# Peptides against a protein of PDB entry 4Y8H: the designs that were tried, part 2

Target 1, 222 residues: chain A of PDB entry 4Y8H
Amino acid sequence: TTIVGVKFNNGVVIAADTRSTQGPIVADKNCAKLHRISPKIWCAGAGTAADTEAVTQLIGSNIELHSLYTSREPRVVSALQMLKQHLFKYQGHIGAYLIVAGVDPTGSHLFSIHAHGSTDVGYYLSLGSGSLAAMAVLESHWKQDLTKEEAIKLASDAIQAGIWNDLGSGSNVDVCVMEIGKDAEYLRNYLTPNVREEKQKSYKFPRGTTAVLKESIVNICD

## One batch from the design tools (peptide; made by RFdiffusion4, then SolubleMPNN)

Design b1_p8_2_s1 (from b1_p8_2 with M7L N8V)
Fold by OpenDDE base, seed 3:
Structure b1_p8_2_s1 (fold): chain B 222 residues (1-222), chain A 8 residues (1-8)
Amino acid sequence: as target 1 above (222 residues)
Amino acid sequence: PPPPPILV
């Protein structure tokens, strides 16, 4: 997996690749690694697919209940704290590595969480097996005061570095843009750089292409 | 052994 987050002047973008693996096997070529915690709070997940999805759904449900109880829009730091405490309680046995981002009444936020419950903050972050490939792009091209378009490009370029250089990453780029004062923009398959060319040959031969040389009926019932 | 988990 390659997942990234990038802050821009009026919000935050997260992006992910779309490969899932089962050892050396590509399990899914176009999985979704961007999860909605709330309408304006999204995360990207790396690690165990079931754990990343289940933990984000659990916290998403509790954040909705908390929002209703408090009559307030959910805060990214509330989701961060709930995720951190949950993951720490399970001592890293829940294999979720998350970039959590969003917009709330306090502004735009970008955090990372590791499976043992540590958390980081930054203007740009990467996680997963492709994180070093992504970080090489981020460190080379990140600047202060990015526009929305520059941040989407930087995030997608960083994911592509994972797609091309990391075995655990591949296929497509998914993006979610969370801008202050707007709805979240989920861009499923924002880039599809791995469209396979047309196959040179069809293996649909005419019936009878393989000759039958002999036929025999054998009774195998007593 | 069981198959490895699906990773993302």
Scores: peptide ipSAE 0.584, ipTM 0.938, DockQ to the pose 0.897; fails the geometry check
Fold by OpenDDE base, seed 5:
Structure b1_p8_2_s1 (fold): chain B 222 residues (1-222), chain A 8 residues (1-8)
Amino acid sequence: as target 1 above (222 residues)
Amino acid sequence: PPPPPILV
C-alpha cells in the first residue's frame, strides 16, 4: 500500500493506491483504501484490510453520535483521539495504519496513526510499504502554500511512485479533497495508469484443434 | 498455518 496526505492553502488532500495483497498474490486490483469517518473527515488505511475498514466505521459511528449529542460538527482531533485510544487498547493487534485528514470549524488537519496508537502531525505524510517511494517524491516537490491543484498533483505523483516501485502497491490512484467551506470531493480512480490494452490474440482453440493420433489403455495396477 | 491476511 501507498497512502499519502498533503496540506494545501485552503484544505487537505489524501490519496491512495488500489492494490490489495495476500502474501505474493494480488487479491484485488481496484480496492478502495479511502474511508469516510464523517462527511468532511476521511482517512486512508494501510495494514490489515478488515481492521482498517472496521476501526474507521466504528469511530465514524461514534463521531456521528458525539456530533448529535454535542450539537457540533465533527472535529478531526476527536476522530484522532478516539482512533488512538482504541488502537492503543489493542496493543497493535488491530493492524490499522491510518492517515486521517479533514476540515472542521477549527480548520484543516492532517495526522497519521500507527497500530500501537502513536500519532504524528505533518504538512505531508506517507504510510504503507510504498511510503518511502512516496516520501522521495514528497521531499523533492513539497513546498509551502500549495494550491489545491498542486496538492492533488503532488499526492498523485507520490502514489504513482508507490505504484511503480512498491510490490505492495498498484493499479490506480484514488483521491479525496477536503477544502474549507466545501463538501469533500471523493475522486475514485482519479488516475488509471495501468489499463491494459486489448489482447492481440486468444489462446482458446476449438475442441479438436489437436488431433488424437493414437489411444491406448494401460493397466497400472498389479 | 492460517492463510495470510489481506493487506492493503
Scores: peptide ipSAE 0.575, ipTM 0.936, DockQ to the pose 0.844; fails the geometry check
Fold by OpenDDE base, seed 2:
Structure b1_p8_2_s1 (fold): chain B 222 residues (1-222), chain A 8 residues (1-8)
Amino acid sequence: as target 1 above (222 residues)
Amino acid sequence: PPPPPILV
């Protein structure tokens, strides 16, 4: 997996690749690694697929209840705190590595969370097996005061670095843009750089292509 | 051995 987050002047963008793996096997070429915690708070997940999805759904449900109880819009720091406390409780056995981002009444936020419950803050972050490939792009091209378009470009270029250089990453780029004062913009398959060409031949041969060399009827009843 | 988990 390659996941990234990038802050821009009026919000935050997160992006992910779409490969899932099972050892040496590509399990899914177009999985969704961007999860909605709340309408304006999204995360990208790396690690165990089931754990990333389940933990984000659990915290999303609890954030909704908390929002209703408090009569307040959900805050990214509340989601961060709930996620880290949950992950810490399970001592890294919940294999979720998350980039959590969003907008709330306090502004735009970008955090990372590791499976043991540690958290980081930054203007740009990467996680997953492709994180070093992504970080090489981020360190080379990140600047202060990015526009929305520059941040989407930077995030998508960083994910592509994972797609090309990390075995655990591949296929497509998904993006979610969270801008202050707007709805979240989820861009499923924002880039599809790995569309396979049409297969030149079919492996479906006509019946009778394999010659029958001999036939025999064997009685197997005593 | 059990199959490896699906990783993202």
Scores: peptide ipSAE 0.581, ipTM 0.937, DockQ to the pose 0.876; fails the geometry check
Fold by OpenDDE base, seed 1:
Structure b1_p8_2_s1 (fold): chain B 222 residues (1-222), chain A 8 residues (1-8)
Amino acid sequence: as target 1 above (222 residues)
Amino acid sequence: PPPPPILV
């Protein structure tokens, strides 16, 4: 997996690749690694697929209840604290590594969380097996005061570095843009750089093209 | 052994 987050002047963008694996096998070529915690709070997950999805759904549900109870829009720091306390309780046995981002009444936020419950803050972050490939792009091209368009480009270029250089990453780029005063923009398959060319020939032959050379009935019950 | 978990 390659996941990234990038802050820009009026919000935050997160992006992910779309490969899942089972050891040496590609399990899914086009999985979704961006999860909605609330309408304006999204996360990207790396690690165990089931754990990343389940923990984000659990915290999303509790954030909705908390929002209703407090009569307030959900805050990214509330989601961060709930996630880290849950992950810490399970001592890293929940294999979720998350970039959590969003907009709330306090502004735009970008955080990371590790499976043991540690948390980081930054203007740009990467996680997953492709994180070093992504970070090489981020460190080379990140600047202060990014526009929305520059941040989407930087995030997508960083994910592409993972797609091309990390075995655990591949296929497509998904993006979620969270801008202050707007709805979250989820861009599923924002880039599809691995579309295979059309097959030059069809191997659909007429029935009977393969001749029957021999036929025999074998009794297998004595 | 069980299959490896799905990783992302």
Scores: peptide ipSAE 0.579, ipTM 0.936, DockQ to the pose 0.872; fails the geometry check

Design b1_p8_2_s2 (from b1_p8_2, 4 letters changed)
Fold by OpenDDE base, seed 2:
Structure b1_p8_2_s2 (fold): chain B 222 residues (1-222), chain A 8 residues (1-8)
Amino acid sequence: as target 1 above (222 residues)
Amino acid sequence: GPPPPVLV
């Protein structure tokens, strides 16, 4: 997995690749690694697929309840706190590594969370097996006061670095843009750089292509 | 062994 988050002047963008793996096997070529915690709070997940999905759904549900009880829009720091406390409780056995981002009444936020419940804050972050490939791009091209378009480009370039250089990453780029005063913009398959060309040959052969060399009827009952 | 977990 390669996941990134990038803050820009009026919000935050997160992005992810779309490969899932089972050891050396590509399990899914187009999985979704961006999860909605609330309408304006999204996360990108790396680690165990089931854990990333389940923990984000659990916290998303509890954030919705908390929002209803408080009559307030959900805050990114509330989601961060709930996630980290939950992950810490399970001592890293919940294999979720998250970039959590969003907009709320206090502004735009970007955090990372590790499976043991540690958290980081930054203007740009990367996680997953492709994180170093992504970080090489981020460190080279990040600047202060990014526009929305510059941040989307930077995030997508960083994900592509993971797609090309990390075996655990691949296929497509998903993006979610959370801008202050706007709805979240979820861009599923924002880039599809690995579309396979049409197969030049059919793998269907006419009946009889494989010759029957011999036939025998064997009784296997005594 | 058991199949490895799906990773993302």
Scores: peptide ipSAE 0.579, ipTM 0.937, DockQ to the pose 0.859; fails the geometry check
Fold by OpenDDE base, seed 3:
Structure b1_p8_2_s2 (fold): chain B 222 residues (1-222), chain A 8 residues (1-8)
Amino acid sequence: as target 1 above (222 residues)
Amino acid sequence: GPPPPVLV
């Protein structure tokens, strides 16, 4: 997996690749790694697919209940705190590595969380097996005061570095943009750089292409 | 053994 987050002047963008694996097998070529915690709080997940999905749904449900109880829009730091306390309680046995981002009444936020419950803050972050490939792009091209368009480009370029160079990453780029004062913009398959060309030949031969050289009847019943 | 988990 390659996941990234990038802050821009009026919000935050997160992006992910779309490969899942099962040992040496590509399990899904076009999985979704961006999860909605709340309407304006999204995360990208790396690690165990079931754990990333389940933990984000659990915290998303509790954030909704908390929002209803408090009559307040949910805060990214509330989601961060709930996630880290849950992950810490399970001592890293829940294999979720998350980039959590969003907008709330306090502004735009970008955090990362590791499976043991540690958290980081940054203007740009990467996680997953492709994180070093992504970070090489981020360190080379990140600047202060990014526009929305520059941040989407930087995030997508960083994910592509994972797609091309990391065995655990592949296929497409998904993006979610969270801008202050707007709804979240989820861009499923924002880039599809791995479309296969049409095959020059069909390997579906007509029946009878292989000649029958000899036939024998074998009784397999005693 | 059981198959490895699906990773993302």
Scores: peptide ipSAE 0.581, ipTM 0.937, DockQ to the pose 0.850; fails the geometry check
Fold by OpenDDE base, seed 5:
Structure b1_p8_2_s2 (fold): chain B 222 residues (1-222), chain A 8 residues (1-8)
Amino acid sequence: as target 1 above (222 residues)
Amino acid sequence: GPPPPVLV
């Protein structure tokens, strides 16, 4: 997996690749790794697929209840705290590594969470097996005061570095843009750089292509 | 061993 988050002047973007694996096997070529916690708070997940989905749904439900109880829009720091406390309770046995991002009445936020419940803050972040490939791009091209378009490009270029160089990453780039004062823009398959051309030949021969030279029935029972 | 988990 390669997941990234990038802050820009008026919001935050997260992006992910679309490969899932089972050891050396590609399980899904076009999985979704971007999860909605609330309308304006999204996360990208790396690690165990079931754990990333389940923990984000659980916290999403609790954030909705908390929002109703407090009569407040959900805050990214509330989601961060709930995720952190939950993951810490399970001592890293919930295999979720998350980039959590969003916009709320306090502004735009970008955080990461590790499975044991540690958290980081930054203007740009990467996680997953492709994180170093992504970070090489981020460190080379990140600047302050990025536009939305520059941040989407930087995030997508960083995911592509994972797609091309990390065995655990592949296929497509998914993006979610969370801009202050706007709805979240979820861009499923924003880039599809691995579409195969049509196969020039087929090995599906007509029946009878291989001639039967001889038939014999042999009894193998005594 | 158990089958490997699906990783993302």
Scores: peptide ipSAE 0.576, ipTM 0.937, DockQ to the pose 0.839; fails the geometry check
Fold by OpenDDE base, seed 1:
Structure b1_p8_2_s2 (fold): chain B 222 residues (1-222), chain A 8 residues (1-8)
Amino acid sequence: as target 1 above (222 residues)
Amino acid sequence: GPPPPVLV
């Protein structure tokens, strides 16, 4: 997996690749690694697929209840705190590594969370097996005061570095843009750089093209 | 053994 987050002047973008694996096998070529915690708070997940999905759904449900109870829009720091306390309780046995981002009444936020419950804050972040490939792009091209378009490009270029250089990453780029004062923009398959060309020929021959040279009936009942 | 977990 390659996941990234990038802050820009009026919000935050997260992006992910779309490969899942089972050891040396590609399990899914086009999985979704961007999870909605709330309408304006999204998460990118790396690690165990089931754990990333389950923990984000659990915290998403509890954030909705908390929002109703407090009569307030959900805050990214509330999601961060709930996630880290849950992960810490399980001492890293829940294999979720998360980039949590969003917009709320306090502004735009970008955080990371590790499976043991540690948290980081930054203007740009990467996680997953492709994180070093992504970070090489981020460190080379990140600047302050990014526009929305510059941040989407930087995030997608960083994910592509994972797609091309990390065995655990591949296929497509998914993006979610969270801008202050707007709805979240989920861009599923924002880039599809691995579309195979059309096959030059069909190998569908008429029935009977392969001649039967011989046949035999064998009795296998004793 | 069981198949390895799905990783993302």
Scores: peptide ipSAE 0.581, ipTM 0.936, DockQ to the pose 0.878; fails the geometry check

Design b1_p8_2_s3 (from b1_p8_2, 3 letters changed)
Fold by OpenDDE base, seed 5:
Structure b1_p8_2_s3 (fold): chain B 222 residues (1-222), chain A 8 residues (1-8)
Amino acid sequence: as target 1 above (222 residues)
Amino acid sequence: PPPPPVLV
């Protein structure tokens, strides 16, 4: 997996690749790694697929209840705190590594969470097996005061570095843009750089293409 | 051993 988050002047973007794996096997070529916690708070997940989805749904439900109870828009720091306390309780046995981002009445936020419940803050972040490939792009091209378009490009270029160089990453780029004063823009398959051309030939021959020249029944039991 | 988990 390659997941990234990038802050820009008026919000935050997160992006992910779309490969899932089971050891050496590609399980899904076009999985979704961007999860909605609330309308304006999204996360990208790396690690165990079931754990990333289940923990983000659980916290998303609790954030909705908390929002209704408090009559307040959900805050990214509330989601961060609930996630880290839950993950810490399970001592890293819930294999969720998350980039959590969003916009709320306090502004735009970008955080990371590790499975043991540690949290980081930054203007740009990467996680997953492709994180070093992504970080090489981020460190080379990140600047202050990014525009929305520059941040989407930078995040997409960083995910592509994972797609091309990390065995755990592949296929497509998904993006979610959270801008202050706007709805979240979820861009499923924003880039599809791995579309295979049509196969020039088929090896599916009609039955009877190979002639049977001779038949014999052999007893193999003594 | 159990099958490897699906990783993302």
Scores: peptide ipSAE 0.578, ipTM 0.936, DockQ to the pose 0.823; fails the geometry check
Fold by OpenDDE base, seed 2:
Structure b1_p8_2_s3 (fold): chain B 222 residues (1-222), chain A 8 residues (1-8)
Amino acid sequence: as target 1 above (222 residues)
Amino acid sequence: PPPPPVLV
């Protein structure tokens, strides 16, 4: 997996690749790694697929209840705190590594969370097996005061670095843009750089292509 | 052995 987050002048963008794996097997070529915690708070997940999805759904549910109880819009720091306390309680056995981002009444936020419950803050972040490939792009091209378009470009270029250089990453780029004063913009398959060409040949042969050399009826009853 | 978990 390659996941990234990038802050821009009026919000935050997160992006992810779309490969899932089972050891050497590509399990899904178009997995969704961007999860909605609340309407304006999204996360990208790396690690165990089931754990990333389940933990984000659990915290999303608790954030909704908390929002209703407090009569307040959900805050990214509340989601961060709930996630880290949950992950810490399970001592890294919940294999979720998350970039959590969003907009709330306090502004735009970008955090990372590791499976043991540690958290980081930054203007740009990367996680997953492709994180070093992504970080090489981020460190080379990140600047202050990014526009929305520059941040989407930077995030998508960083994910592509993972797609090309990390075995755990591949296929497509998904993006979610969270801008202050706007709805979240979820861009599923924002880039599809790995569209396979049409298969030139079929492995379906006509019936009878393989000759029957011998037939025998065996009685299996004594 | 059990199959490896799906990783993302």
Scores: peptide ipSAE 0.583, ipTM 0.938, DockQ to the pose 0.870; fails the geometry check
Fold by OpenDDE base, seed 3:
Structure b1_p8_2_s3 (fold): chain B 222 residues (1-222), chain A 8 residues (1-8)
Amino acid sequence: as target 1 above (222 residues)
Amino acid sequence: PPPPPVLV
């Protein structure tokens, strides 16, 4: 997996690749690694697929209940704290590594969370097996005061570095843009750089292409 | 052994 987050002047973008693996096998070529916690709070997940999905759904449900109880829009720091405390309680046995981002009444936020419950803050972050390939692009091209378009490009270029160089990453780029004062923009398959060309031949031969050399009837019933 | 988990 390669996941990234990038802050820009008026919001935050997260992006992910679309490969899942099961040992040496590609399990899914076009999985979704971007999860909605709330309408304006999204995360990208790396690690165990079941744990990333289940933990984000659990905290998403609790954030909705908390929002209704408080009559307030959910805050990214509330989602961060709930995720951190849950993951720490399970001592890293829940294999979720998350980039959590969003917009709320306090502004735009970008955080990372590790399976043991540690958290980081940054203007740009990467996680997963492709994180070093992504970070090489981020460190080379990140600047202050990025536009929305520059941040989407930087995030997608960083995911592509994982797609091309990391065995655990591949296929497509998914993006989610969270801008202050707007709805979240989920861009499923924002880039599809691995479209296979048409096959030159069909391997469906006519029936009878292989000659029958001998026939025998064997009774297998006594 | 059980198959490895699906990783993302």
Scores: peptide ipSAE 0.584, ipTM 0.938, DockQ to the pose 0.883; fails the geometry check
Fold by OpenDDE base, seed 1:
Structure b1_p8_2_s3 (fold): chain B 222 residues (1-222), chain A 8 residues (1-8)
Amino acid sequence: as target 1 above (222 residues)
Amino acid sequence: PPPPPVLV
């Protein structure tokens, strides 16, 4: 997996690749690694697919209840704290590594969380097996005061570095843009750089093209 | 052995 987050002047973008694996096998070529915690709070997950999805759904449900109870829009720091306390309780046995980002009444936020419950803050972050490939792009091209378009490009270029160089990453780029004062923009398959060319010929022949040379019925019950 | 978990 390659996941990234990039802050820009008026919000935050997260992006992910779309490969899942089972050891040396590609399990899915076009899985979704961007999860909605709330309408304006999204996360990207690396690690165990089931754990990343289940933990984000659990915290998403509890954030909705908390929002209703407090009569307040959900805050990214509330999701961060709930996630880290849950992950810490399970001592890294929940294999979720998350980039959590969003907009709330306090502004735009970008955090990372590791499976043991540690958390980081940054203007740009990467996680997963492709994180070093992504970070090489981020360190080379990140600047302060990015526009929305520059941040989407930087995030997608960083994910592409994972797609091309990391065995655990591949296929497509998914993006989610969270801008202050707007709805979240989920861009599923924002880039599809691995579309296979059309097959030159079909090997679908008419039935009977292969001649039957002989036929025999064999009794296999004594 | 069980199959490896799906990783992302």
Scores: peptide ipSAE 0.582, ipTM 0.937, DockQ to the pose 0.890; fails the geometry check

Design b1_p8_2_s4 (from b1_p8_2, 3 letters changed)
Fold by OpenDDE base, seed 1:
Structure b1_p8_2_s4 (fold): chain B 222 residues (1-222), chain A 8 residues (1-8)
Amino acid sequence: as target 1 above (222 residues)
Amino acid sequence: PPPPPVLA
């Protein structure tokens, strides 16, 4: 997996690749690694796919209840705190590594969480097996005061570095843009750089093209 | 052994 987050002047973008694996096998070529915690709070998950999905759904449900109870829009720091306390309780046995991002009444936020419950903050972050490939792009091209378009490009270029160089990453780029004062923009398959060309010929022959040369009935009962 | 988990 390659997941990234990039802050820009008026919000935050997260992006992910779309490969899942089972050891040396590609399990899914077009999985979704971007999860909605709330309308304006999204996360990207690396690690065990089931754990990333289940933990984000659980915290998403509790964030909705907390929002109703407090009569307040959900905050990214509340999701961060709930996630880290849950993950810490399970001592890294829940294999979720998350980039959590969003917009709330306090502004735009970008955090990472590791399976043992540690958390980081940054203007740009990467996680997963492709994180070094992504970070090489981020360190080379990140600047302060990015525009929305520059941040989407930077995030997409960083995910592509994972797609091309990391065995655990592949296929497509998914993006979610969270801008202050707007709805979240989920861009499923924002880039599809691995579409195979059309097959030059069909090998679908008429039935009976292969001649039957001989037939025999064999008794296999003694 | 069981198959490896799906990793993301």
Scores: peptide ipSAE 0.478, ipTM 0.920, DockQ to the pose 0.881; fails the geometry check
Fold by OpenDDE base, seed 5:
Structure b1_p8_2_s4 (fold): chain B 222 residues (1-222), chain A 8 residues (1-8)
Amino acid sequence: as target 1 above (222 residues)
Amino acid sequence: PPPPPVLA
């Protein structure tokens, strides 16, 4: 997996690759790693796919209840705190590594969470097996005061570095843009750089292509 | 051993 988050002047973007694996096997070529916690709070997940989905749904449900109870829009720091406390309770046995981002009445936010419940803050972040490939791009091209378009470009270039160089990453780039004063823009398959051309030849031969030259019945039992 | 988990 390669997941990234990048802050820009008026919001935050997160992006992910779309490969899922089971050891050496590609399980899914086009999985979704971007999860909605609330309308304006999204996360990207690395680690155990079931744990990333389940923990984000659980916190998303509790954030909705909390929002109704408090008569307030959900805050990214509330989601961060709930995720952190939940993951810490399970001592890293819930294999969720998350980049959590969003916009709320306090502004735009970008955080990371590790499975044992530690959290980081930054203007740009990467997680997953492709995180070093992504970070090489981020460290080379990140600047202050990024535009929305520059941040989407930087995030997508960082994911592509994982797609091309990390065995755990591949296929497509998914993006979610959370801009202050706007709805979240979820861009499923924003880039599809691995579309295979049509196969020039088929090995599907008609029945009878291989001639039967000889038949014999042999008893193999003594 | 159990099969490896699906990793994202």
Scores: peptide ipSAE 0.479, ipTM 0.919, DockQ to the pose 0.837; fails the geometry check
Fold by OpenDDE base, seed 2:
Structure b1_p8_2_s4 (fold): chain B 222 residues (1-222), chain A 8 residues (1-8)
Amino acid sequence: as target 1 above (222 residues)
Amino acid sequence: PPPPPVLA
């Protein structure tokens, strides 16, 4: 997995690749690694796919209840706190590594969370097996005062670095843009750089292509 | 051994 987050002048973007794996096997070529915690708070997940999905749904549900109870829009720091306390309680046994981002009445936020419940803050972040490939791009091209378009490009270039250089990453780029004063823009398959060409040959052969060398009826009843 | 978990 390669996941990234990048802050820009008026918001935050997160992006992810779309490969899931089971050891050496590609389990899914087009999995969704961007999860909605609330309308304006999204996360990208790396680690155990089931844990990333389940923990984000659990916290998303509790954030909705908290929002209703408090009559307030959800805050990214509330989601961060709930996630980290939950993950810490399970001592890293919930294999969720998250980049959590969003916009709320206090502004735009970008955080990371590790499975043991540690948290980081930054203007750009990467996680997953492709994180070093992504970080090489981020460190080379990040600047202050990024535009929305520059941030989307930087995030997508960083994910592509994971797609090309990390075996755990692949296929497509998903993006979610959270801009202050706007709805979240979820761009599923924003880039599809690995579309397979049409198969040049059919693997269907006419009946009788395989020769019958011999036939025998064997009675196996006593 | 059990199959490895699906990693994302």
Scores: peptide ipSAE 0.483, ipTM 0.922, DockQ to the pose 0.878; fails the geometry check
Fold by OpenDDE base, seed 3:
Structure b1_p8_2_s4 (fold): chain B 222 residues (1-222), chain A 8 residues (1-8)
Amino acid sequence: as target 1 above (222 residues)
Amino acid sequence: PPPPPVLA
């Protein structure tokens, strides 16, 4: 997996690749690694696919209840605190590594969370097996005061570095943009750089292509 | 052994 987050002047973008694996097998070529916690708070997940989805759904449900109880829009720091306390309680046995981002009444936020419950803050972050390939792009091209378009490009270029160089990453780029004063923009398959060309030959031969050389009746009953 | 988990 390659997941990234990038802050820009008026919000935050997160992006992910779309490969899932099961040992040496590609399990899904076009999985979704971007999860909605609330309308304006999204995360990208790396690690155990079931744990990333289940933990984000659990916290998303509790954030909705908390929002209704408080009559307030959800805060990214509330989701961060709930996630880290849950993960810490399970001592890293829940294999979720998350980039959590969003917009709330306090502004735009970008955080990371590790399975043992540690958290980081940054203007750009990467996680997963492709994180070093992504970070090489981020360190080379990140600047202050990015536009929305520059941040989407930087995030997608960083995911592509994972797609090309990491065995655990592949296929497509998904993006979610969270801008202050707007709805979240979820861009499923924002880039599809791995479309396979048409196969030159079909392996569907006519029936009878293999000649029957000999037939014999064998009794299988005594 | 059980199959490895699906990794994202």
Scores: peptide ipSAE 0.479, ipTM 0.921, DockQ to the pose 0.886; fails the geometry check

